Peptides against a protein of PDB entry 3ESW. Designs and how they scored, part 16

Target 1, 322 residues: chain A of PDB entry 3ESW
Amino acid sequence: NNIDFDSIAKMLLIKYKDFILSKFKKAAPVENIRFQNLVHTNQFAQGVLGQSQHLCTVYDNPSWHSIVLETLDLDLIYKNVDKEFAKDGHAEGENIYTDYLVKELLRYFKQDFFKWCNKPDCNHCGQNTSENMTPLGSQGPNGEESKFNCGTVEIYKCNRCGNITRFPRYNDPIKLLETRKGRCGEWCNLFTLILKSFGLDVRYVWNREDHVWCEYFSNFLNRWVHVDSCEQSFDQPYIYSINWNKKMSYCIAFGKDGVVDVSKRYILQNELPRDQIKEEDLKFLCQFITKRLRYSLNDDEIYQLACRDEQEQIELIRGKTQ

## One batch from the design tools (peptide; made by RFdiffusion4, then SolubleMPNN)

Design b1_p9_5_s3 (from b1_p9_5, 7 letters changed)
Fold by OpenDDE base, seed 3:
Structure b1_p9_5_s3 (fold): chain B 322 residues (1-322), chain A 9 residues (1-9)
Amino acid sequence: as target 1 above (322 residues)
Amino acid sequence: NVEKALKIL
């Protein structure tokens, strides 16, 4: 009896695809009840849901992508990408070109485009006067600041002239293209939009211990790559735990196609207690939100994304931080 | 410009 191993392999592949697709079928009533109870009873789960409702969709705006691409010096960016790509002896059409683009966008954003704002300059005394600024606290936005999704305004007094300077914390990334300054929140917000404007697969990563960064899906590396605009960092997930010696509990990635606990990629040492939610409930929450985000996708898109998710889970389990 | 961004996909 010649066992037709090829026929058996084909049949197993079909059954495996059907099994994977079965996980993404409409949520059962019991899963909906579990989800509703979790987000009503657990504050951390409610926070993750609230963030997913904004961060998973806000950057998928074609009008914003156009404004970004019109605002950036694309000639300088592509000139620098082409130069570094050619210097390393790569051929045109290699998937690695996108990694060079993201590295140049990190350089351009930090060096040429955006500024870190620890304290604002005095609006009356002009540039390089931030040293003379004393914080007075925070206020609500005025009528003009409120037009640009501003929740908080930091207030500073100039020690030289006595005038008040306002530093509004804008959440509108289009306003950030004008202001060209901020802290980790403004940096990550605008840089996420910039990467999305180049058609890249990007996630926003929230860390509970008051930091935020991006992940980019590299087609060359076939994985999610750490990207921090504040640090001009590409593929250095260890910088927080090792270089900064930062203590962390949770890192959650938010993208158009899913929500993922990526804590294992970034928390390599100095782990804080994960006491905000049960691990099983966090896993369920992320899977449930991801399933909802994929509800309009076809079977082939769902299957491709599910294969990518399984590869990421294998990476996160193996502790293969390069 | 948009065409160059799309050629990376």
Scores: peptide ipSAE 0.014, ipTM 0.561, DockQ to the pose 0.020
Fold by OpenDDE base, seed 5:
Structure b1_p9_5_s3 (fold): chain B 322 residues (1-322), chain A 9 residues (1-9)
Amino acid sequence: as target 1 above (322 residues)
Amino acid sequence: NVEKALKIL
């Protein structure tokens, strides 16, 4: 009896696919109850849910993608990408091109396009006057600022001319294409949209200890890659824990297809207490939201994403010291 | 020691 190992392997793969797909069926009533109870009783869980409702979908806007692509110097960007890609003799195939693109977008964004704003320049005295600015506090947006999803406006007085300058903290990334300045929030917000506008798989990473960055899914590296627009950093997840000596408790990634606790990628030392939620409840929450985000996907899409999730979980468990 | 300006969100 020649055991047809190929037939057995095919059958095992089919059964494995069916098993994976079975995990993404509609949530059981008990899971819905657990979810509702968790988000009602745990403030951290409610925060993660609230962020997911915005960050997982807001960047999937084709009209915004068009505006971004019309605003960027695409000729410069692609010229630089092509120049760097040509150095490697194309030996690694087309998939590496997107890594070069993301690296150039990081360069372009930090060096040519966007500005860091600790303090605004004085609207009256002009450029390079931020040193003369004294913070007076924060207030709500005015009627014009409110049009651009502004929750807070920082108020500054110029020590030289006495005039008031407003620094609205805009959350509308299209307004950020005009203002071209901000802190980590504005940087990450607009840069996430920029990466999405090139059709890339991108997640927004929120750190509880007041920082934010991106992850990009590299088809070349076949994994999620750390991307920080503020730092012009590509694949350097260690920069916060090691280089910054930053203490952190939670890093949560928000993408179109899922919400993932990525803390293990970034928290390499100086871990703060993870006391905001039980680990099992956080795992459940992220899986539940991820499952909901995938309800409209077909079986092949669900299977591919589930394979990515498993690979990422293995990576996060193994603690691959890059 | 680059005083990383508190990136207030």
Scores: peptide ipSAE 0.031, ipTM 0.724, DockQ to the pose 0.012; fails the geometry check
Fold by OpenDDE base, seed 2:
Structure b1_p9_5_s3 (fold): chain B 322 residues (1-322), chain A 9 residues (1-9)
Amino acid sequence: as target 1 above (322 residues)
Amino acid sequence: NVEKALKIL
């Protein structure tokens, strides 16, 4: 009996695909009950859900992508990308071009486009006056600031002229294209939109210990890559735990196609207690939200994403010995 | 310009 190994392999692949797809079928009533109970009883779970409702979809706006691409110096960006790609990129293959693009976008954003704002300059005294600014606290947005999804406004008094300067913490990334200043929140928000405007697979990473960054899916590296616009950092997930000696408990990635606990990528030392939710419940929550985000996808898309998810989970378990 | 950006992706 010649065992048709090709027929068996095909049958196993079909059965494996069906098995994977079965995990993404409509949630059972028991899973819906578990999810509802979890988000109503656990504040951290409620926070992750709330973040997912915004961060997983807000950047998928074609009108915003057009505005971004019209605002950026695309001629400068592509000139720099082409220059770096021409040195070594052809030897590594075409997929590396996107890695050069992301690296140039990091450079362009930090050096040419956006500014860090510890304190605003005085609106009356002009540029380089932030040293003279005393914080008075925070207020709600005024009628103009409220148009741009502003949750809070930091208030500063100038020690020289006595005038008040408002620093609105805008969450509208289109307003950030105008203001071109902020802290990690504004940086990551606008930079996530910028990367999405170039058709890239991007996730927003929230760290519980008050930092935020991006991940980009590199087709060249065939993995999620750490991207921090504040640091002009590409593929340096260790910077927080090692270079900053930052203590962290949770890093959650939010993307169009899923929510993933990426803590293992970034928390290499100085781990804080993970006491906000049971590990099983966090895993369930991320999987449940991911499943919901994929409900409109076809079987091939679901299968491809599930294969990507499995490779990421293997990576997160093994720890990259880079 | 937008069409050139979309063709490289």
Scores: peptide ipSAE 0.010, ipTM 0.532, DockQ to the pose 0.018
Fold by OpenDDE base, seed 4:
Structure b1_p9_5_s3 (fold): chain B 322 residues (1-322), chain A 9 residues (1-9)
Amino acid sequence: as target 1 above (322 residues)
Amino acid sequence: NVEKALKIL
């Protein structure tokens, strides 16, 4: 009896695919009850859900992508990408070109496009007057500021002229294309949209300890890559724990296809207590939200994403052993 | 310009 190993392998692959797909079927009534109870009883879970409802979908806006691409100096960007790509002896069409693009977008965004704002310049005294600004506190948005998803406005007084300057914390990334300034929130928000506008697979990473950054899925590296627009950083997940000596408890990645606890990638030392939720409940929450985000996908898309998820989980386990 | 952005995919 010649065992048709190819037939057996095909049958095993089908059964494995069916097994993977079975995990992504509609949630059982018990899972829905568990989810509802978790988000009603745990504030951290409610926060993760609320963030997922925005961050997982908001950047998938074709109209915004067009506005971004019309606003950026694409000729400069591609000229620089092509220049660095050619220096390294790469041929056109290699998957690595996208990594060069993301590196140039980081450069362009930090050096040419966007500005860090510790304090705003005085609206009356003009540019380079931020040193003269004293914080007075924060207020709610006015009627104009509220049009751009502004949650908070920081108020500053100029020590030179006495005038008040408002610094709205806009959450509308299209308004950020105009203002071209902010802190980590505005930087990450607009930069996430920029990367999405180039058709890239991008996640927004939220750290509980008041920082935010991106991850990009490199097809060349076949993994999620750390991307921080504030730092012009590509593939340096250690910068927070090692270089900054930052203490952290949670890093959660939000993308169109899922929500993932990526804490293991970034929390290398100085881990704070993970006391906001049970680990099993956080894992359940992320999986449950991820499952919901994939409900409209076909079986092949679900399977490919599940394979990517498994690879990432293996990476996140191995990364703690280095 | 938009076509160049899409050719990288």
Scores: peptide ipSAE 0.015, ipTM 0.572, DockQ to the pose 0.020

Design b1_p9_5_s4 (from b1_p9_5, 7 letters changed)
Fold by OpenDDE base, seed 2:
Structure b1_p9_5_s4 (fold): chain B 322 residues (1-322), chain A 9 residues (1-9)
Amino acid sequence: as target 1 above (322 residues)
Amino acid sequence: NIELALQIL
């Protein structure tokens, strides 16, 4: 009996696809009840859900993408990308071009486009006056600031002229294209939109210990790549745990197609207690939100994403021996 | 990738 290995392989592939797709079918009533109970009883779960409702979809705005592309110096960006890409002689294939693009966007954003703002300059005294600024605290937005999704405004007094300078913490990334300044939140917010505007697969990573960054899916590396706009960092997930000696408990990635606990990628040492939620409940939560985000996708898209998810889970378990 | 694994089989 010649075992038709090709027929068996095809049949196994079909059954495997069906098995994978079965996991993404509409949630059972029991799963919906578990989800509802979890988000109503666990504050961390409620926070992750709230973040997902914003971060997973807000950057998928074609109008915003157009505004970004019209605002950036695309000629400079592509000139620099082409120059770096030409050095490698195309030996590593076309997919590496996107890695060069992301590296140039990191450079351009940090060096040419956006500014770090520890303290604002005095609105009256002008540039390079931040040293003269004393924090007075924070308040709610005024009527103008409220138009740009501003949750808080930091208030500063100038020690030279006595005038008050407002530093609105805008969450509208289009307003950030105008203001071109902020801290990690504003940097990551606008940079996530910038990467999305180039048609890239991007996630926003939230760290519970007050930091935020991006991940980009490199087709060349066939994985999620750490991207920090503040640090001009590409593929350096260790910088927080090792270089900063930062203590961390949770890193959650939010993307269009899923929510993933990426803590294992970034928490290499000095792990803080993971006491905010049960590990099984966090895993369930991320899977449940991911499943909801994929409800409109076709079977092929679901299958491709599920294969990507499995590869990421293997990576996160093995730890990259880079 | 199981598809790659199945192609090697």
Scores: peptide ipSAE 0.008, ipTM 0.487, DockQ to the pose 0.171
Fold by OpenDDE base, seed 3:
Structure b1_p9_5_s4 (fold): chain B 322 residues (1-322), chain A 9 residues (1-9)
Amino acid sequence: as target 1 above (322 residues)
Amino acid sequence: NIELALQIL
């Protein structure tokens, strides 16, 4: 009896695709009840849901992408990408060129475009006067600041002239293209939009211990790559745990196609207690939100994303931080 | 994934 192994393999592949697709079918009533109970009873789950409602969709705005591309020095960016690509003698391939583009965008953003703001300069005394600024606390936005999704304004007094300077914490990334200054929140917000404006697959990563960064899906490396605009860092997920010796509990990635607990990629040592939610409930929450984000996708898109998710889960389990 | 397992067989 010649066992037709090719026919068996084809049948197993079909059954496997059907099995994967079955996981993304409409949520059962029991899953909806579990989800509702979880977000009403657990504050951490409510926070993750609230962040997903904003971060998973806000950057998918074609009008914002156009404004970004019109604002950046594209001639300088592509000239630098081409120059670095040519030095390394790589064969022409679109996939590897995109990694060079992301590295140049990190350089351009940190060195040429955006500024870190510990304290603002005095609006009256001009540039390089931040040393003379004393914090007075925070206030609500005024009528002008409120137009740009501002929740908080930091207030500073100049020790030289006595004038007050306002530092609005804008959440509108288009306003950040004008102001070109901020801290990790403003940096990550605008840089996420910049990467999305080049048509890239990008996630926003939130760390519970007051830091934020990006991940980019490299088609060349066939994985999610750590990207931190504040650090000009590409593929260095270890910088927080090892270089900073930072203690961390949770890292959650938010993208258009899903929400993923990526803590295992970044928390390599000095792990804080994960006591905010049960591990099974966090896993359920991320899977449930991801399933909702994919509800309008076709079977082939769902299957491709599910294969990518399985590869990422294998990476996260194996602890293969390269 | 089964595709990777079937490529190894």
Scores: peptide ipSAE 0.008, ipTM 0.479, DockQ to the pose 0.194
Fold by OpenDDE base, seed 5:
Structure b1_p9_5_s4 (fold): chain B 322 residues (1-322), chain A 9 residues (1-9)
Amino acid sequence: as target 1 above (322 residues)
Amino acid sequence: NIELALQIL
């Protein structure tokens, strides 16, 4: 009896695909009850849900992508990408080109496009006057600032001229294309939109201990890659725990197709207590939100994403020290 | 990895 191993393999693949797809079926009533109870009783869970409702979808705006691409110096960007890509003799194929693109976007954004703003320059005294600025506190936005999703405005007084300068903390990334300044929040917000505008698979990573960054899915590396626009960092997830000696408890990634606890990628030492939610409840929450985000996808898309999820989970469990 | 094993088949 020649066992047709090819037929058996095909049949196992079909059954495996069906099994994977079965996990992404509409949530059972019991799962919905568990979810509702969790987000009603746990403030951290409610926060993760609230962030997912914004961060998972806000960057998927074609009109914003067009505005970004019209605003960036694409000729400079692609010239630099092509120059770096040409050095490697194209031996690694087209998939590595996106890694070069992301590296150039990191360079361009930090060096040429966007500015870090600890304190604003004085609106009256002009450039390089931030040293003369004294913080007076924060207030709500005015009528103009409110048009650009501004929740807080930092108020500064110039010690030289006595004038007040407002630093609105805009959450509208299109307004950030104009202002071209901010802190980690503004940097990550606009940079996430920039990466999305190039058609890349991108997640926004929120750290509970007041930092934010991106992840990009590299088709070349076949994994999620750490990307920090503030640091011009590519594939250096260790920088926070090791280089900064930062203590952290939670890192949550928010993307179009899912919400993932990525804490194991970034929290390599000095872990803070994970006391905000039970680990099982956090896992359930992320899976439940991810499942909801995928409800409109076809079976092939669901399957491909589920394979990526499994690979990422294996990576996160194995603790691949890069 | 059953998928890797099945892609090799």
Scores: peptide ipSAE 0.009, ipTM 0.489, DockQ to the pose 0.159
Fold by OpenDDE base, seed 4:
Structure b1_p9_5_s4 (fold): chain B 322 residues (1-322), chain A 9 residues (1-9)
Amino acid sequence: as target 1 above (322 residues)
Amino acid sequence: NIELALQIL
């Protein structure tokens, strides 16, 4: 009896696909109850859910993508990408070109486009006057500022002229294309939208210890890549734990196709207590939200994403052993 | 990855 190994392999693949797909079927009543109880009883879980409701979908806006692409100096960007790509002897059409694009977008964004704002310049004294600014505290947005999803306005007094300068913390990334300044929140928000506008697979990474960055899915590297617009950093997940010696407890990635605990990628030392939620409940929460985000996808899309998730989980396990 | 494992067989 010639065992048709090809037929057996095909049958095993079908059964494996069916098994994977079975995990992404509608949530059982018990899972819904567990989810509801978790988000009502655990503040961290509620926070993760709230962030997922915004961050997983807000950047998938074609109108915003058009505005971004119209605002950026695309000629400069592609000229620089092509120049660096050609220096390394790559041929056109290689998957690595997108990594060069992301690296140039990091350069362009930090050096040419966006500004770090510790303190605003004085609205009366003009540019390069931030040193003269004294913080007075924070206020709610006014009627104009509220149009741009502003949660908080920092208030500064100029020591030179005595005038008040408002620094609205805008969450509208389209308004950030105009203001072109902020801190890690504004940087990551607009840069996430920029990367999405190029059709890239991007996640927003939230760190509980007051930092945020991106991940980009490199088709060349076949993995999620750390991307920090503030640092002009590509594939340097160690910078926080090692270079900054930052203490961290949680890093959660939010994307259109899922929510993932990526703490293992970034927390290499100085791990803070993970006491906000049980590990099993966090895993359940992320999987449950991910499952909901995939409800409209077809079986092939669900399967491909599940394969990507498995690869990432293997990477995150291996990364702690290096 | 079971697909990778099946390609090695």
Scores: peptide ipSAE 0.011, ipTM 0.510, DockQ to the pose 0.182

Design b1_p9_6_s1 (from b1_p9_6, 5 letters changed)
Fold by OpenDDE base, seed 1:
Structure b1_p9_6_s1 (fold): chain B 322 residues (1-322), chain A 9 residues (1-9)
Amino acid sequence: as target 1 above (322 residues)
Amino acid sequence: NEDIVKKLL
């Protein structure tokens, strides 16, 4: 009996694909009950769910993408990308161009476009007056500020002229294109939208210990790449644990196609207790939300994403960026 | 400083 090895290989590939696809079918009643109980009883799980309902979908807005592209100096950006790509990019392949684009967007955003705001400038005294500003506390938004998804307004008094300056914490990224200032939240919010506007695969990374950044999926490197707009950082996931000596417990990535615990990429030392949820329940939660986000995708899209997820999990276990 | 790196609400 000639063993048809080709037929066996094809059958094994089909069975493997079917097995992978079976994990992304509609949730069983028991999984729905487990999910509902988890988010009802665990505050951390409820927080992750709440963040996913916003962060996984809000940046997939074609109108916002158009406004972003109309606002940025695209001629300057592409001139700089082309200049860097021409040095070595052709030897490494065409996919490296996108890595140069992300690096230029980091440069452009930090150096030419956006401003860090510890304290606002005085509205009366003008530019470079933030040193004269005393914080008075925070309050709710007024009627104008409320139009731009503002939950909190920081209040400052000028020590020179005595006038009050408001620093509204806008969550509307289109308003941030106008204001062009903020802290890590405003930076990451707008920069995530900017990367999405170029058609890139992007995730928003939430760290429990009061920081946020991005990840970009590099087709050249064939992996998720750390991107921090505040730091103008590309592929430096170690900066928080090593350079800052930051203590951290959780890093959760939120994208249109899934929610992933990426803590192993960033928490290299000084790990804080992971006591907010059981590890098995966090894994279940992220998988359950990811499954829901993929319900409208076809079998080939689901399979390709599942293969990408598996490679990422292998990377995270090995601790080596391949 | 936690106040400097505060997230959006």
Scores: peptide ipSAE 0.044, ipTM 0.764, DockQ to the pose 0.011
Fold by OpenDDE base, seed 4:
Structure b1_p9_6_s1 (fold): chain B 322 residues (1-322), chain A 9 residues (1-9)
Amino acid sequence: as target 1 above (322 residues)
Amino acid sequence: NEDIVKKLL
């Protein structure tokens, strides 16, 4: 009996694919009930759901991508990418070139394009007057600020001229192309859109301890890569736990194809209690949202993403980010 | 050294 090993391998592959695909079928009634109960009873779960409803899809806007690409100095960016790529003597390949592009976008964004705003400059006194600004608190947006998805406005008084300066915390990334300033929220928001505008696979990473950054899927490295626009950082997931000695509990990544707990990538020491949700419920939540985000995808797309997810889970278990 | 506190949302 010549065992047709090729036929067996094909059959096993089909069965494996079918098994993987079965996990991404429409949620059973019991899973829907579990999900509804979880988001209704657990505030952290509700927060993750709310963020997923925005962050997973908001950046997939072709109109925004066009506006971004029209606003950036693409000639400067590509000139610098080409220069650095040529220095390293790499053979032309789209995969590695994209890593150079992301590194230049980090440089360009931090050095040339966007500004960190601890305090705003005084609207009356002009540039480099932030030292004279005293915080008075925060308030809701006015009618103009509300047009740009503004959640809060920080209010500052100038110690020199006595005038009030408003620092709206805009969530509209197109408005951020105009204002070109902010903190980690504005930085990450606009930088996520910038990376998406180049057609890249990008996730928005939310840390519960008031920081946010990106992940980019490097086709060259074949993994998710830490990207922090505030730090001009590429592939340095350790900077928070080690360099900053930051205490953290949760890091959740939000992308078009899923929601993933990436805490193991970033929380290397000084872990805070993960007491906001049961680990099993968080895993269920992320999987459930991910399943919903993939409902319109075909079986091949679902399978490819599931393979990527499996590799990431293996990476996160092994601690092999380096 | 931008204080970590300044990096808050």
Scores: peptide ipSAE 0.068, ipTM 0.775, DockQ to the pose 0.011
Fold by OpenDDE base, seed 3:
Structure b1_p9_6_s1 (fold): chain B 322 residues (1-322), chain A 9 residues (1-9)
Amino acid sequence: as target 1 above (322 residues)
Amino acid sequence: NEDIVKKLL
């Protein structure tokens, strides 16, 4: 009896696909109850849910993408991408081109477009006067600042002229295209939108220890790639734990198709206690939110994303044997 | 640097 191994393999692949798809069916009543209880009883879970409701979808705005592309020097960007791509001897049409684009966007954003704002310049004294600025504290937004999703305004007094300068912390990324300054929050917010505006698959990574960055899905590398606009960093997930010697507990990635605990990618040493939520509950929470984000997707999209998720989980378990 | 800590979110 010649065992038709090909027929068996095909049948197993079909059954495997069906099994994977079955995991993304509508949540059972018991899962909904567990989810509701978790977000009502655990503050960290509530925070993750709240962030997911904003960060997973806010950047999927075609009108914002158009405004971004109209604001950036696309001619300069593509000229530099093409130059570096050609210099490394790559052929046109290689998937690696997108990695060069992201690297140039990091360069352009940090060097040509956006500024780090530790302290603002004095509105009266002009440019390069931040050294003369003394912080007085924070206030609520005024009527104009409130139009741009501003929660807090930092107040500074000029030691030279005595005038007050306001530094609004705008959450509207379109306003950030005008102001072109901020700290890690403003940097990551606008840079996430920029990457999305090029049609890239991007996640916003929140670190509990007050840093934020991006991940980009590289089709060339076939994985999620660390991207930090503040550092002009591409594929350097070790910079926080190793280079900065930063202690961290949680890194959570927020994208249109899912929420993922990516802590294992970034927390390589000096781990802080993970005491904000049970590990099983965090895993459940991320999976549950991810499942909800995929409810409108077709079976093929769900299957492809599930395969990607499985590959990422394998990567996170194996660790980079660098 | 300690200055990184001042995020929006």
Scores: peptide ipSAE 0.053, ipTM 0.775, DockQ to the pose 0.012
Fold by OpenDDE base, seed 2:
Structure b1_p9_6_s1 (fold): chain B 322 residues (1-322), chain A 9 residues (1-9)
Amino acid sequence: as target 1 above (322 residues)
Amino acid sequence: NEDIVKKLL
């Protein structure tokens, strides 16, 4: 009996696909109960859910993508990308072009487009007057500021002229295209939208210890790549733990197709206690939200994403980018 | 050190 190895291989592949797809079927009643209990009893879980409801979907707005592309100097960006790609990219194939694009977007955003704002300039005294600004505290938004999803306004008094300057912390990334200034929140928010506007697979990474950045899925590297717009950083996940000596407990990535605990990528030393939730409950929560985000996807899309997820989990366990 | 603290939300 000639064993048809090809037939067996095909059958095993089908069974494997079916097995993977079975994990993404509609949640059982017991899983729904566990999820509801977790988000109602654990504040950290509720926070992760709340963030997922915003961060996983807000950037998938075609009208915003158009506004972004109309606002950026695309001619400059593509000129610079083409220039760098012409040097080294042709040897590595077309997939590397997107890595050059992300690197140029990091450069363009930090050098040409957006500004860091420790303190605002005085609205009366003009540019380079932030040194004269004394913080008075924070307030709720006024009627104008409230139009742009503003939760908090920092209030500053000018020591020179005595006038008050408001620094609204806008969460509307379209308003940030106008203001072109902020801290890590505004930087990451707008930069996430910018990357999405180029059709890239992007995640927003929230760190519990008050920092935020992006991840981009590189087709060239075939993995999620650390991207920090504040640092003009590409593929340097170690900068927080090593360069900053930052202590961290949780890094959670939020994307359209999933929520992932990426702490192992970034927390290389100085780990803080992970006491906000049980590890098994966090894993369950991220998987449950991810499953929910994929409910409208077809079997092939689910399978491809599940394969990507497994590769990422292997990477995170090994601690080495292969 | 001051710049790291300024990076906070």
Scores: peptide ipSAE 0.061, ipTM 0.767, DockQ to the pose 0.011

